# Peptides against a protein of PDB entry 3OGK: the designs that were tried, part 163

Target 1, 307 residues: chain A of PDB entry 3OGK
Amino acid sequence: ATPDRLSRRFPNLRSLKLKGKPRAAMFNLIPENWGGYVTPWVTEISNNLRQLKSVHFRRMIVSDLDLDRLAKARADDLETLKLDKCSGFTTDGLLSIVTHCRKIKTLLMEESSFSEKDGKWLHELAQHNTSLEVLNFYMTEFAKISPKDLETIARNCRSLVSVKVGDFEILELVGFFKAAANLEEFCGGSLNEDIGMPEKYMNLVFPRKLCRLGLSYMGPNEMPILFPFAAQIRKLDLLYALLETEDHCTLIQKCPNLEVLETRNVIGDRGLEVLAQYCKQLKRLRIERGADEQGMEDEEGLVSQRG

## One batch from the design tools (peptide; made by RFdiffusion4, then SolubleMPNN)

Design b1_p23_8_s4 (from b1_p23_8, 15 letters changed)
Fold by OpenDDE base, seed 5:
Structure b1_p23_8_s4 (fold): chain B 307 residues (1-307), chain A 23 residues (1-23)
Amino acid sequence: as target 1 above (307 residues)
Amino acid sequence: ELEVEFPKRKTVSTKKFIAKVLA
């Protein structure tokens, strides 16, 4: 499809989702006419799709210039921007988005690759946005952003319900969790085992409405922090958890209202049996054959057709 | 709904995860 054809057919388009080629193409020579660049679409949005409020780029090449043009074209009318597995931009592009789109509700850059110049984009977002509902930079690497800005966002955005982050030390997010009173979903962070302080996370207080959760690097020693509200959990992302089969069983047994589970094959047939027994509300199960297969020692962590 | 996925490519996050698993 071409941008011009789209605008002619749907001049009042509110939501646009563009899908590029598989991510593997990002590492290969890209032909000039590949069509993975958002540039022509952004041009069309700017000129002819003036009611567009939601943009989702998936596996697209997005430059800072593209983001800047989009930001200025849609400004406060832009409510949703999802840079889903995209590449080609820097944090300057993100800064432009949050600077010009002051009423953005959803900002996603999950699994996107980018060049990080600074943490100004998150700071700007924290300083001026009060509309944010969903913030998602899960499985990204931001080293220059501040957890304090995340806390500020939580404090200022009363409708913030879902936040997925990269490798923030969880203890640095204490203020964030306290401020995020309406948060229902949290994924990411970093739980870091400390031999000298095994209980360092036990006093962590989560938002009262939290029911969708995925803590990165959560091991069996940290897992008990979920137990007080495990019955409230409806979705678990255990893809980056450091749980063995038995750990899965332990946790699953405590989550009778679980609706969505995402995990690795380490759950095993045993874990699936426990899941079937205790989680009668389960709607979706995702099992990934983990890249860390050789690193896992639990021989029970294999899912067969029995499960 | 059941979804079974093959291993993802080794992103930076995946590498970090593996490193933690092996630590």
Scores: peptide ipSAE 0.174, ipTM 0.725, DockQ to the pose 0.350
Fold by OpenDDE base, seed 2:
Structure b1_p23_8_s4 (fold): chain B 307 residues (1-307), chain A 23 residues (1-23)
Amino acid sequence: as target 1 above (307 residues)
Amino acid sequence: ELEVEFPKRKTVSTKKFIAKVLA
């Protein structure tokens, strides 16, 4: 399909999802020449798709100019922007989006590759947006954004239900969690073990409605922080957890209402057995091969044909 | 119905995660 043909056929289009060619990605090393450019699509959106409120670019090349044009063309009519595994833009492009689209509800840039110039985009979002429901920059690396802005967003956006972030120290998000009263989903952050202070996370208070969770680098020492509300957990992302097979078994037994589990092969056949025994509401299971599989001699840490 | 997914492509991993796993 071409942009021109699309607009002629569907002038009242409200939602558009574009998928570029699959790209190999490792440590944000996404080739700039891979995937399709969104430029011709943005041009068509700006000119002829005046009812479009939801845009999803997956594996596309997106420039700051593209984002600026889109932002100005759709302004407060834009409710959803997903830059899913995209590349080619900087935080200036994000700034344009949040500056002009002040009623945006969903902003996603998960696994996107970009150049970070400053943290102004998140600050601007915090200062003006009250509509945000979903904020997702999971598996990205922002070093110049402020946890305080995230807290402000939580305070001002009362419909905020899902937030996925990069490597924020979890203790820096205490204010955010307190403010995010309606938060149902949280992924990311960074749990950093301290041998001299083993219980530094034990008093962490999570939002009361939290039921979808994925804490990065959570080990067995930190895992007990979930136990008080484990029964209400419905989705777990353990892809970046530091849990062994037995740790998985321990946690899974405490989550009888689990519906979705994403984890690595370390769960093993034993973990799968425990999962089947205790999680009768399970709907989706995703198992990936992780870096921890390299060099493992213990058969228990592997999912076999028996699993 | 239970859906089981085994992705063919490797998920983007952070250098930090790899470092922690290998430590």
Scores: peptide ipSAE 0.160, ipTM 0.717, DockQ to the pose 0.516
Fold by OpenDDE base, seed 4:
Structure b1_p23_8_s4 (fold): chain B 307 residues (1-307), chain A 23 residues (1-23)
Amino acid sequence: as target 1 above (307 residues)
Amino acid sequence: ELEVEFPKRKTVSTKKFIAKVLA
């Protein structure tokens, strides 16, 4: 369909999701600019979709100008913006969004590729937004944003329930976790093992309602920090955890209410057996062929036909 | 439902993960 056809058919459209590239396509196999400029759609949104409050761009090319136009056109009526695996913009575009859309509830840029100029966008969000419910820049490459701004967001946005971030040192997020009283989901961060300080993370306090979790680089030494609330966990993202097969078994046994598990092939047949035995409420299992697969040493680290 | 996926885009975070695994 074309933008103009859409607006004519659905002038009162509230939610729009656009896909610029095939769902199953790997990024490196698809030309960067193939089939996915949002510009004509943003123009149509600005002119003719006056009721639109939710926009989801998936695998599309998005420029700063596109974001600026969208921001100004929808302003505080925009409640959801998802830049899902998009590219072509900078943090200036994000700044425009958070500056003009101060009532935004969901802001996602998971797996998007962008040029980072500064951390102003997150600071602006922290300074003025009190509506945010979902913030997701998982698997992104921000280096200039401040964990203090994230803490401020948590303090001011009392409906904040899901936050996914990049490689913040987890200890820098202590204030954030304390402030995020209603947080149910957290993914990302960075756990960094210190041989000289094995209990580095042992006193980390998580939000009381946390039940969906994925801590990047979590190894067997850090895994015990989950044990006090493991029975509360409904979803685990272990895609970038540093857990071996046996570690998976240990953790899974402590999560009887697990509904969603995402992990790598390292879980193995053994892990799947344990999962079947202890997690009777499991609804979804995702197994990814990770980049570390070549480093697997034991047979248990592979999922076979036995699983 | 069982899902099998290919690796995600190799962001800085992904590269860091690889480095940690290989260390």
Scores: peptide ipSAE 0.178, ipTM 0.722, DockQ to the pose 0.295
Fold by OpenDDE base, seed 1:
Structure b1_p23_8_s4 (fold): chain B 307 residues (1-307), chain A 23 residues (1-23)
Amino acid sequence: as target 1 above (307 residues)
Amino acid sequence: ELEVEFPKRKTVSTKKFIAKVLA
């Protein structure tokens, strides 16, 4: 379980996944004895793993220096980088990755904690990458990146099939959706209520192949935008939707081909009954107990053993 | 397959979501 031991055993390793700490441990508290820092691994990658094209760090501490070293060591050979629930880096590290790894296909930083210095990394990616297939910074907060760069990425990367973002206003992504002709999966964004424009999202056009979807803050007023292609939906992420039990029932009834559902306890036994009745293709169900339960008005929003 | 999770940590997005729910 040491870097040098791994490289000696598998000098031609193509894919590496490292887990820094148990799921039950606190996010940013990684004991030294657990090997939570990627530094020694990046050193070993740079020196001895010359065929490595896929790197997945999960719950590890990653510095900008680590990212810079990795970027320069693997360059255009790096096809996949996943910073999964990692911490310790800034957008400078991301900039180094996209600058040196211009043929990267998968870039993920979902649920990672970082310091944002600027939006240069996304701009650089937009200017030079044509290989991207998966871009995922879901459940992150970027304030300095441009939706125009995301649109450029969609235009230039014809194999782009999955994009998960933070809290972009959905209307700012109209150009992105138009350009992303092969997009199959989209998660994130931000749907924002406007009492002066209650129907501001009704004309939103999604990519034709979209079948895996999770729109953040989608309420019952916005939910109808999914109805035209609800039968096409295979995966729904409702973890950050503002739907109550009855709203879940309404939507689920319109998604007979649903295979994966991720939602909160608010779905309730009633929602689960509807799910069982209408979604015969269901393969995976994830229910998360959210901290919002005490604030919910729907008394039926509880999952029991009946569900 | 059923998966039930009880989150122990909150991301920034989670906090924003909770704020919207409780508003």
Scores: peptide ipSAE 0.192, ipTM 0.728, DockQ to the pose 0.338

## One batch from the design tools (peptide; made by RFdiffusion4, then SolubleMPNN)

Design b1_p24_1_s1 (from b1_p24_1, 9 letters changed)
Fold by OpenDDE base, seed 1:
Structure b1_p24_1_s1 (fold): chain B 307 residues (1-307), chain A 24 residues (1-24)
Amino acid sequence: as target 1 above (307 residues)
Amino acid sequence: SVEEYLEEEDNRERSVPLLEKRLS
């Protein structure tokens, strides 16, 4: 699309992100030397930045020792830690953070690569934290953490509003969703289609305030689970959804209050037309070129300059 | 704040590695 066309279609659009081919897999996204080491920064924080409440490292190398030092230096004063696309640490480092920073409100490890030793960090967080507002380990690979701990966190953290997780089976998160009464945003999980049980997800009950959503691997058979509250959806992340162009059209028509959409070019020009027609509140649109463009022969799933 | 976090997250550049894994 041209800027002029976009402005006409989406007069309220504030941000447009058009991306090319997706980057490499998570384990390959972060070179061992890219971004530099956080060690000197942690030293500075520990020594001189005694009022620091929020730390955000992006694409940095972070060791367990760094995390341990940071945790002990800031303790309950640390409210936000974002390990954004970082590498070099293990779950022991995370354990140190949650052990010492009992009042942390935001903990993010999105797209970080790490060595998983156990699930103790999440258990410790569940046992002692009541302050958590944002938990984000989206696009990570945890195999040893328990959905029950996530449920406990939801029950104990009354201000928990945003949770992004890896590939938990969504059915294992039923208890979590029931407990997370104030949750507004959820991303991740894993929807696993079962041809023998097409309705296996239809009884999912989402938090009543949920309005920002991105369910991984959601296909057209699972999509109807959103319909009861589609009108309240403000943000939709379809990057990892398995929806075709027509599926996009179907869903978009049901989301008249959509403000943010992130999807792949499979939405196509048709989907963009539908989006413009039904989603007048749209503020941000992100379109990625996904792997489906290379693997799927759907000619309609392309965004052209006309779209 | 939560609002600040949400604003930052919405502006973040992300890849689609999970999709690639699923489709592979």
Scores: peptide ipSAE 0.023, ipTM 0.552, DockQ to the pose 0.448
Fold by OpenDDE base, seed 5:
Structure b1_p24_1_s1 (fold): chain B 307 residues (1-307), chain A 24 residues (1-24)
Amino acid sequence: as target 1 above (307 residues)
Amino acid sequence: SVEEYLEEEDNRERSVPLLEKRLS
């Protein structure tokens, strides 16, 4: 499909999702000669799709100019922007989006690759947005953004329910968690072991409604911070946790209401048995192979056909 | 909507290469 054909057929389109690299049997809306660039689509959006509120680009090339054009064209009518595994832009493009689209509700950059110039985009978002419901820059590397801006966002955006971040030191997010009173989902952060302070994270207070969680680098020493509300947990992302088989068993036993589990092969058959025993509401289980696959040669840390 | 977002996020594939890089 071409952008012009789409606009002609659906001039009142409110939501658009484009995929640069289609999966097998998925319709490719992007001609091969366009190389997965969003430019022709942004042009079409700007000119002919004036009711578009939601844009999702997946695995596409997005320039700062594209983002600037999109931002100015849709302005406060843009409610959702997802740059899902995209590349080609800098934080200047993000700044343009948050500057012009001040009523954006969902902003996603998960797994996108970009050049980071500064943290101004998050600061601008913090200063002017009160509509944000979902903020997701999970699996990205922002080194120049401030946790204080994230706290400000939490304070000002009362409908904020899901936040996924990169490798913020979790203790720098204490203010954020206190402010994010309605937060239901959090992923990311960084838990860093300190031999001199084994209780470093034990006083961390999470939002009361938190039920979907994925803390990066969470090990067995940090895992107890979840125990006070483990029965409330509905979704766990353990892909980036540093838990062994026994640790999985310990945590799973404390999460009887778990509906979604994402983890690595380290859960093992034993972990799966415990999961089956204690998590009767489980709806989805995802087991990935990761860098620790070499350590999975032991029977205990390997998921076999029994599981 | 937030509900739609959450449903979509639950169905997302994680990048194995990125996972390996992060755990490395």
Scores: peptide ipSAE 0.022, ipTM 0.632, DockQ to the pose 0.556
Fold by OpenDDE base, seed 3:
Structure b1_p24_1_s1 (fold): chain B 307 residues (1-307), chain A 24 residues (1-24)
Amino acid sequence: as target 1 above (307 residues)
Amino acid sequence: SVEEYLEEEDNRERSVPLLEKRLS
């Protein structure tokens, strides 16, 4: 497929998703003219796809120049940008997007690799955007962004329903949660166990509509913070949780309305049995085998062919 | 190769390497 062919066939295209080569096959041996670069597509968007409002790049090479060109070409017409597992850009590119696309509703850079220069992009987003519905930089490494900007976004964007973040200390997000009155989904953060203060998270107030949740590094001591609203949980992301098999069983029993579960092999056959018994509305189950489960000697913590 | 489609919400796939990094 070529950009020019796409624009000729679909001049009124509103939503475009491009998929590049899987990262496992890249090994930094990508030819300079490989189709994994978004540049020719951005050029075509700028020239001929005048109604495009949604762009999704998956496993593509994206430069700051590409982002700048896209931002200026689409401006406030751009409602969705997803940099899904992309690479090649810096936070300067993100700054250009949020500066020029002030009506953006969805901004995703989940699992993208980039160079972080500063936190200006999030600050600019906080200062000027009131349209944001979805913000997702899950599984990214930001060290220079401010949780206060996230709080400002929550305050100003009344339609904000889904936020996925990196390793913010959860207590730094108290103001964010208070402001995000319509938030339905939250993933990320960091729960840090404190032996000297075991109850430090017990007074966390979550948005009332929260039903899709994935708290990173949540252990059995922190898990009880979910119990008051466990019955309304529809989706759990436990990929980054520090729960053992028994902890999974405990939590699952409290989530009878669970529709989506993502977890690791530690759930075990026992956890799957409990899931089947208590979660009758389950629609999707994802189980990954992480490095931590590779060396597990406990057979109960493994999903077998019988599970 | 590059494949283009009409966009649908599909960001459910996550890489095992990044998962391992986060859990390490």
Scores: peptide ipSAE 0.023, ipTM 0.619, DockQ to the pose 0.286
Fold by OpenDDE base, seed 4:
Structure b1_p24_1_s1 (fold): chain B 307 residues (1-307), chain A 24 residues (1-24)
Amino acid sequence: as target 1 above (307 residues)
Amino acid sequence: SVEEYLEEEDNRERSVPLLEKRLS
């Protein structure tokens, strides 16, 4: 498809999703001849797709200029922007988006590669947005953004239900969790084990409605923080958890209402058996390969073809 | 919508190389 053909056929298009490259090449360079650049699409959006409120770019090259043009063209009419595994932009582009699109409801940058200049984009979002429902910069490497801005967003955006972040120290998000009264989903953060403080995270208070969760670097010592509300967990992302087979079994047994599980081979056949036994509402299971297959010390940490 | 977003996120593909990096 070409941008011009799209606009001519669908002048009242409200949602657009573009993929720049096949999934099999997600970690490869985007070929130029594949239409990987969003520029021509942004031009068409700006000129001819005036009803567009949702934009999803997946594995595309996006420049700051592209974002700026998109932001100014759609302004407060833009409800959703997903920069899904995109590259080529900086935080200046993000700043333009949040500056001009003050009623944005969904902002996603998951797994995108960018140059981080500052944390102004998140601050601007915090200062002016009250509409945000979904914020997702999961699996990104922001180092200059402030957890306080995230807290402000939670306080001001009453409809905020899903937040996925990078490697914030979880303790720095205490204020965020207290403010995010309607939060149903949280992924990311960073749990940093402290041998001198084994109960470092035991006093964490999660939002009451939280039911979809993925805490990065959660180990067996931190896992008990989930136990008080494990029965309400519907989705669990353990891809970046530091749980072994036995830990998986322990946690899974406490999550009878689990619908979605994402984890690594470390769950093992034993973990899958426990899952089948205790999680009767399971709808989706994702098992990723990792270091688990290369001979981890845990002999049970391998999913065979039986599982 | 939030519902549509959550549905898509449940089936979201992730990068294996990034996974390995985060776990190392």
Scores: peptide ipSAE 0.021, ipTM 0.577, DockQ to the pose 0.724

Design b1_p24_1_s2 (from b1_p24_1, 11 letters changed)
Fold by OpenDDE base, seed 2:
Structure b1_p24_1_s2 (fold): chain B 307 residues (1-307), chain A 24 residues (1-24)
Amino acid sequence: as target 1 above (307 residues)
Amino acid sequence: SVEEEWEEEDNEERSEPLLRKRLS
């Protein structure tokens, strides 16, 4: 499809999702000739799609100039921006978006590759936005953003329901969790085992409405932090958890209302049996191959054709 | 909502390279 044909056919378009070609790896150079640049689409949006509120770019090349043009063209009318597995921009582009689109409700850059210049974009978002409902920079490597800005966002955005982050130390997010009173979903963070401090995370208080969860690097020693609210968990992301088969069984037994489970092959046939026994409301199951499974000779940690 | 459906779709196609990086 061409941008000009889209605007002529749908001048009142409110939502646009564009998908680029699949990438084998985030680090692979995208050929210039495949048509994966958002530039012509942003131009068309700016000129002719005056009612557009939601933009989703998936696996597209996005420059800072593209983001700046989009931001200025849509301003406070932009409610949703998803940069899903995109590349080519820096945090300057993100800064432009949050500076000009002060009523944005959904901001996603999950699995996007970018150059990080500073943390100003998150600070600007914290200082001026009160409308945010979804913030997602899961599986990104922001190192210059402040957890204090995330806390400020939680305090100011009363409709904030879903937050997915990179590798923040979970203890740095204590203030965020206290402020995020309406948060239903959290993914990411980093749990760091400390043999000398086994209770390091035991006093962590999660938002009361939290029911969709995926903590990165959660091991069996940290897993008990979920037990007080395990019965209210509806979605569990264990892809980046450090749980063995038995740990999966233990946790699953405590989550009778689980609807969605994402995990690795380490769950094994035993874990699947336990899942079938205890999770009668399960709607979706995703099992991925883990990098850790290549070295484990434990047959119990494999899902077979019998499972 | 349309947004919720989109988030579910986004989560379904996670990159294998990132999975390896986080678990390594």
Scores: peptide ipSAE 0.028, ipTM 0.654, DockQ to the pose 0.473; fails the geometry check
Fold by OpenDDE base, seed 4:
Structure b1_p24_1_s2 (fold): chain B 307 residues (1-307), chain A 24 residues (1-24)
Amino acid sequence: as target 1 above (307 residues)
Amino acid sequence: SVEEEWEEEDNEERSEPLLRKRLS
């Protein structure tokens, strides 16, 4: 397809999702040709797609100039921006987005590769946005952003329901969790084992509505922090948890309302049996290969409900 | 011409290299 053909056919387009050629690795996100660049699409958005509220780029090349043009063209009309596994931009591009699109509700850059210049984009978002509902920079590596800005976002954005982050120390997010009263989904963070303080996370308080969760590096020692609200968990992301087969069995038994599970092949046949026994509402199951595990084939699909 | 694929549903597929990096 071409951008000009799209705008002519759908001049009142409100949502656009573009997917570049699939790549297996982050370093392979660069498309082979101009079709993988968002530039011609951003040009078309700026000129002809004046009702566009939602933009989703997947595996595309996105420059700071592209983001700046998009930001200025759509301004406060832009409600959703998803940079899904994109590359080519820096945090300056993100800064432009949050500076000009102050009513953005969804901002995603999950698995995107970018150059981090500073943490100003998150600070600007914290200072001026009150509309944010979804913030997702899961599986990214930010070193210059502040957990205090995340807390400020939670305090100011009362409709904030889903937050996925990189490797923040979970204890640095205590203020965030306290402020995020309506949060339903959280993924990411970092649970760090401390031999000298084995129960350092036991007093962690999660938002009362939390039901979709994926804590990175959660091991069997940290897993009990979920037990008080395990019955309300509907989605678990265990891809980056450090749970063995038996740990999976323990946790799954405590999550009778689980609808979506993402995990590694370490769950094994035993874990799947337990899952089938205790999680009758399961709708989706995703099993990936872990680096530390003897190979089961990766599988992803819908799981039929068993009566 | 622009080469793109349209997708109705969000794909939450994780990159294999990132999985290994995070777990290592």
Scores: peptide ipSAE 0.024, ipTM 0.646, DockQ to the pose 0.245
Fold by OpenDDE base, seed 5:
Structure b1_p24_1_s2 (fold): chain B 307 residues (1-307), chain A 24 residues (1-24)
Amino acid sequence: as target 1 above (307 residues)
Amino acid sequence: SVEEEWEEEDNEERSEPLLRKRLS
């Protein structure tokens, strides 16, 4: 499909998802001649798609100018922007989005690569948005944003239900968790071991409705922080956890209502057996190869075709 | 919801390079 054909056929389009690089079994909406740039699509959106409220770019090149044009064209009518595994923009582009689209409900930059100039975009979002429901910059590298702005967002956005972040120290998010009373999903952060203070995270209080969780770098010493609410966990992302097979077994046994598990081969056949025994509501299981597996000659940490 | 389905789709495709970086 071409941008012009889309607008002519669907002038009242409300949601658009564009995929730049085809993966196996995924439909490529972008003709080869467009080179994966969003520019021609943003032009078409600006001119002809006057009812568009949701935009999802996946694996596309997005410039700050593209974001600025989109922001100004849709303004407060834009409810969803997903920059999914995109590249080519800076935080100035994000600033434009949050400045002009003050009613945005979903903002995603997951796995996007960008140049970070400052933390103004998150500050602006914190100062003016009260509509946000989903904020996702998981698997990104922000160093200039403030956890305090995230706390402000949680305080002001009463419908905030899902937040995924980069490598914030979890202890810096205490205020955020306290403010995010309706939060159901949290992914990211960083848990950092301290030999001198092994229990430094034990007093961490999570939002009461939290049921989808993925804490980065969570090891067996930190894992007990989940135990008070493990029975309400429905989704676990353990891809970036530092858990061994036995740790997986321990945690899984405490999550009888688990519906979705994402983890690495370290779960092993033993972990899968425990999963089958204790997690009768499991709907989806994802097992990836970890970077740690290249060194693990231990047969116990491998998932076989039998598991 | 359609939004939940979209969020699930976004989570299904993680890049191998990022996995290595986080686990290294």
Scores: peptide ipSAE 0.028, ipTM 0.658, DockQ to the pose 0.438; fails the geometry check
Fold by OpenDDE base, seed 3:
Structure b1_p24_1_s2 (fold): chain B 307 residues (1-307), chain A 24 residues (1-24)
Amino acid sequence: as target 1 above (307 residues)
Amino acid sequence: SVEEEWEEEDNEERSEPLLRKRLS
């Protein structure tokens, strides 16, 4: 559909989701006139889609100018912005969004590629937003943002229920977890094993309502931190965990209310058997091939055609 | 919620290159 046709047919549109080409095409010379640019859509939003509250761009090219125009056009009416696997913007564009859209509830930039200039966007969000429910910059590389701003967001945004982050040291998020009293979902962070301090993470206090979880680089030594609340876990993201087959079996047995599992092929047929035995409420299972599997000679850690 | 269903669908297709980078 063209932007003009959409606005004419649906002038009261509240939610818009646009999908660009597969990511492989983003590395190729995309013709300048390719429908992968959000610019014509942002123009149409600004002029004709005055009730639009939710915008989702997936695999599209988004410039800082596009974000600035969108931000100014929708201002506090913008409740959701998802930059899903997008590229072409910098943190200046994000700053414009959070500066002008102070009542934004969902801000997502998961797997987006951008140029990081500074951490001002997160600071501005922390200083002025009280409406945020979902913050997701999972699988991104922010090096200039502060975990203190994330803590401030948690204190100010009482409806904050889902936060997915990059590779923050989990211990830097202690204040965040304490403040995020209503948090139900957390993904990301970084667990860094310290041979000299095996109990480094044992005193981590998670939000009481936490039931959807994915801790990056969680190994078998860190896994026990989940055991006190494993029975309330409904979703596990183990794609970036460092668990072997037996570790999967151990954890799965402790999660009888698990509804969604995302993991790697390392779960193996044995892990799938354990999953079937203990997780009777399972609704979704995702198994991906990991880079670690190319080196594992152990046949037991592979999902066969029978699994 | 409708939003949770949408987020779950959107999270289903993760990029293999990012997976490799995090596990390396």
Scores: peptide ipSAE 0.028, ipTM 0.661, DockQ to the pose 0.465; fails the geometry check

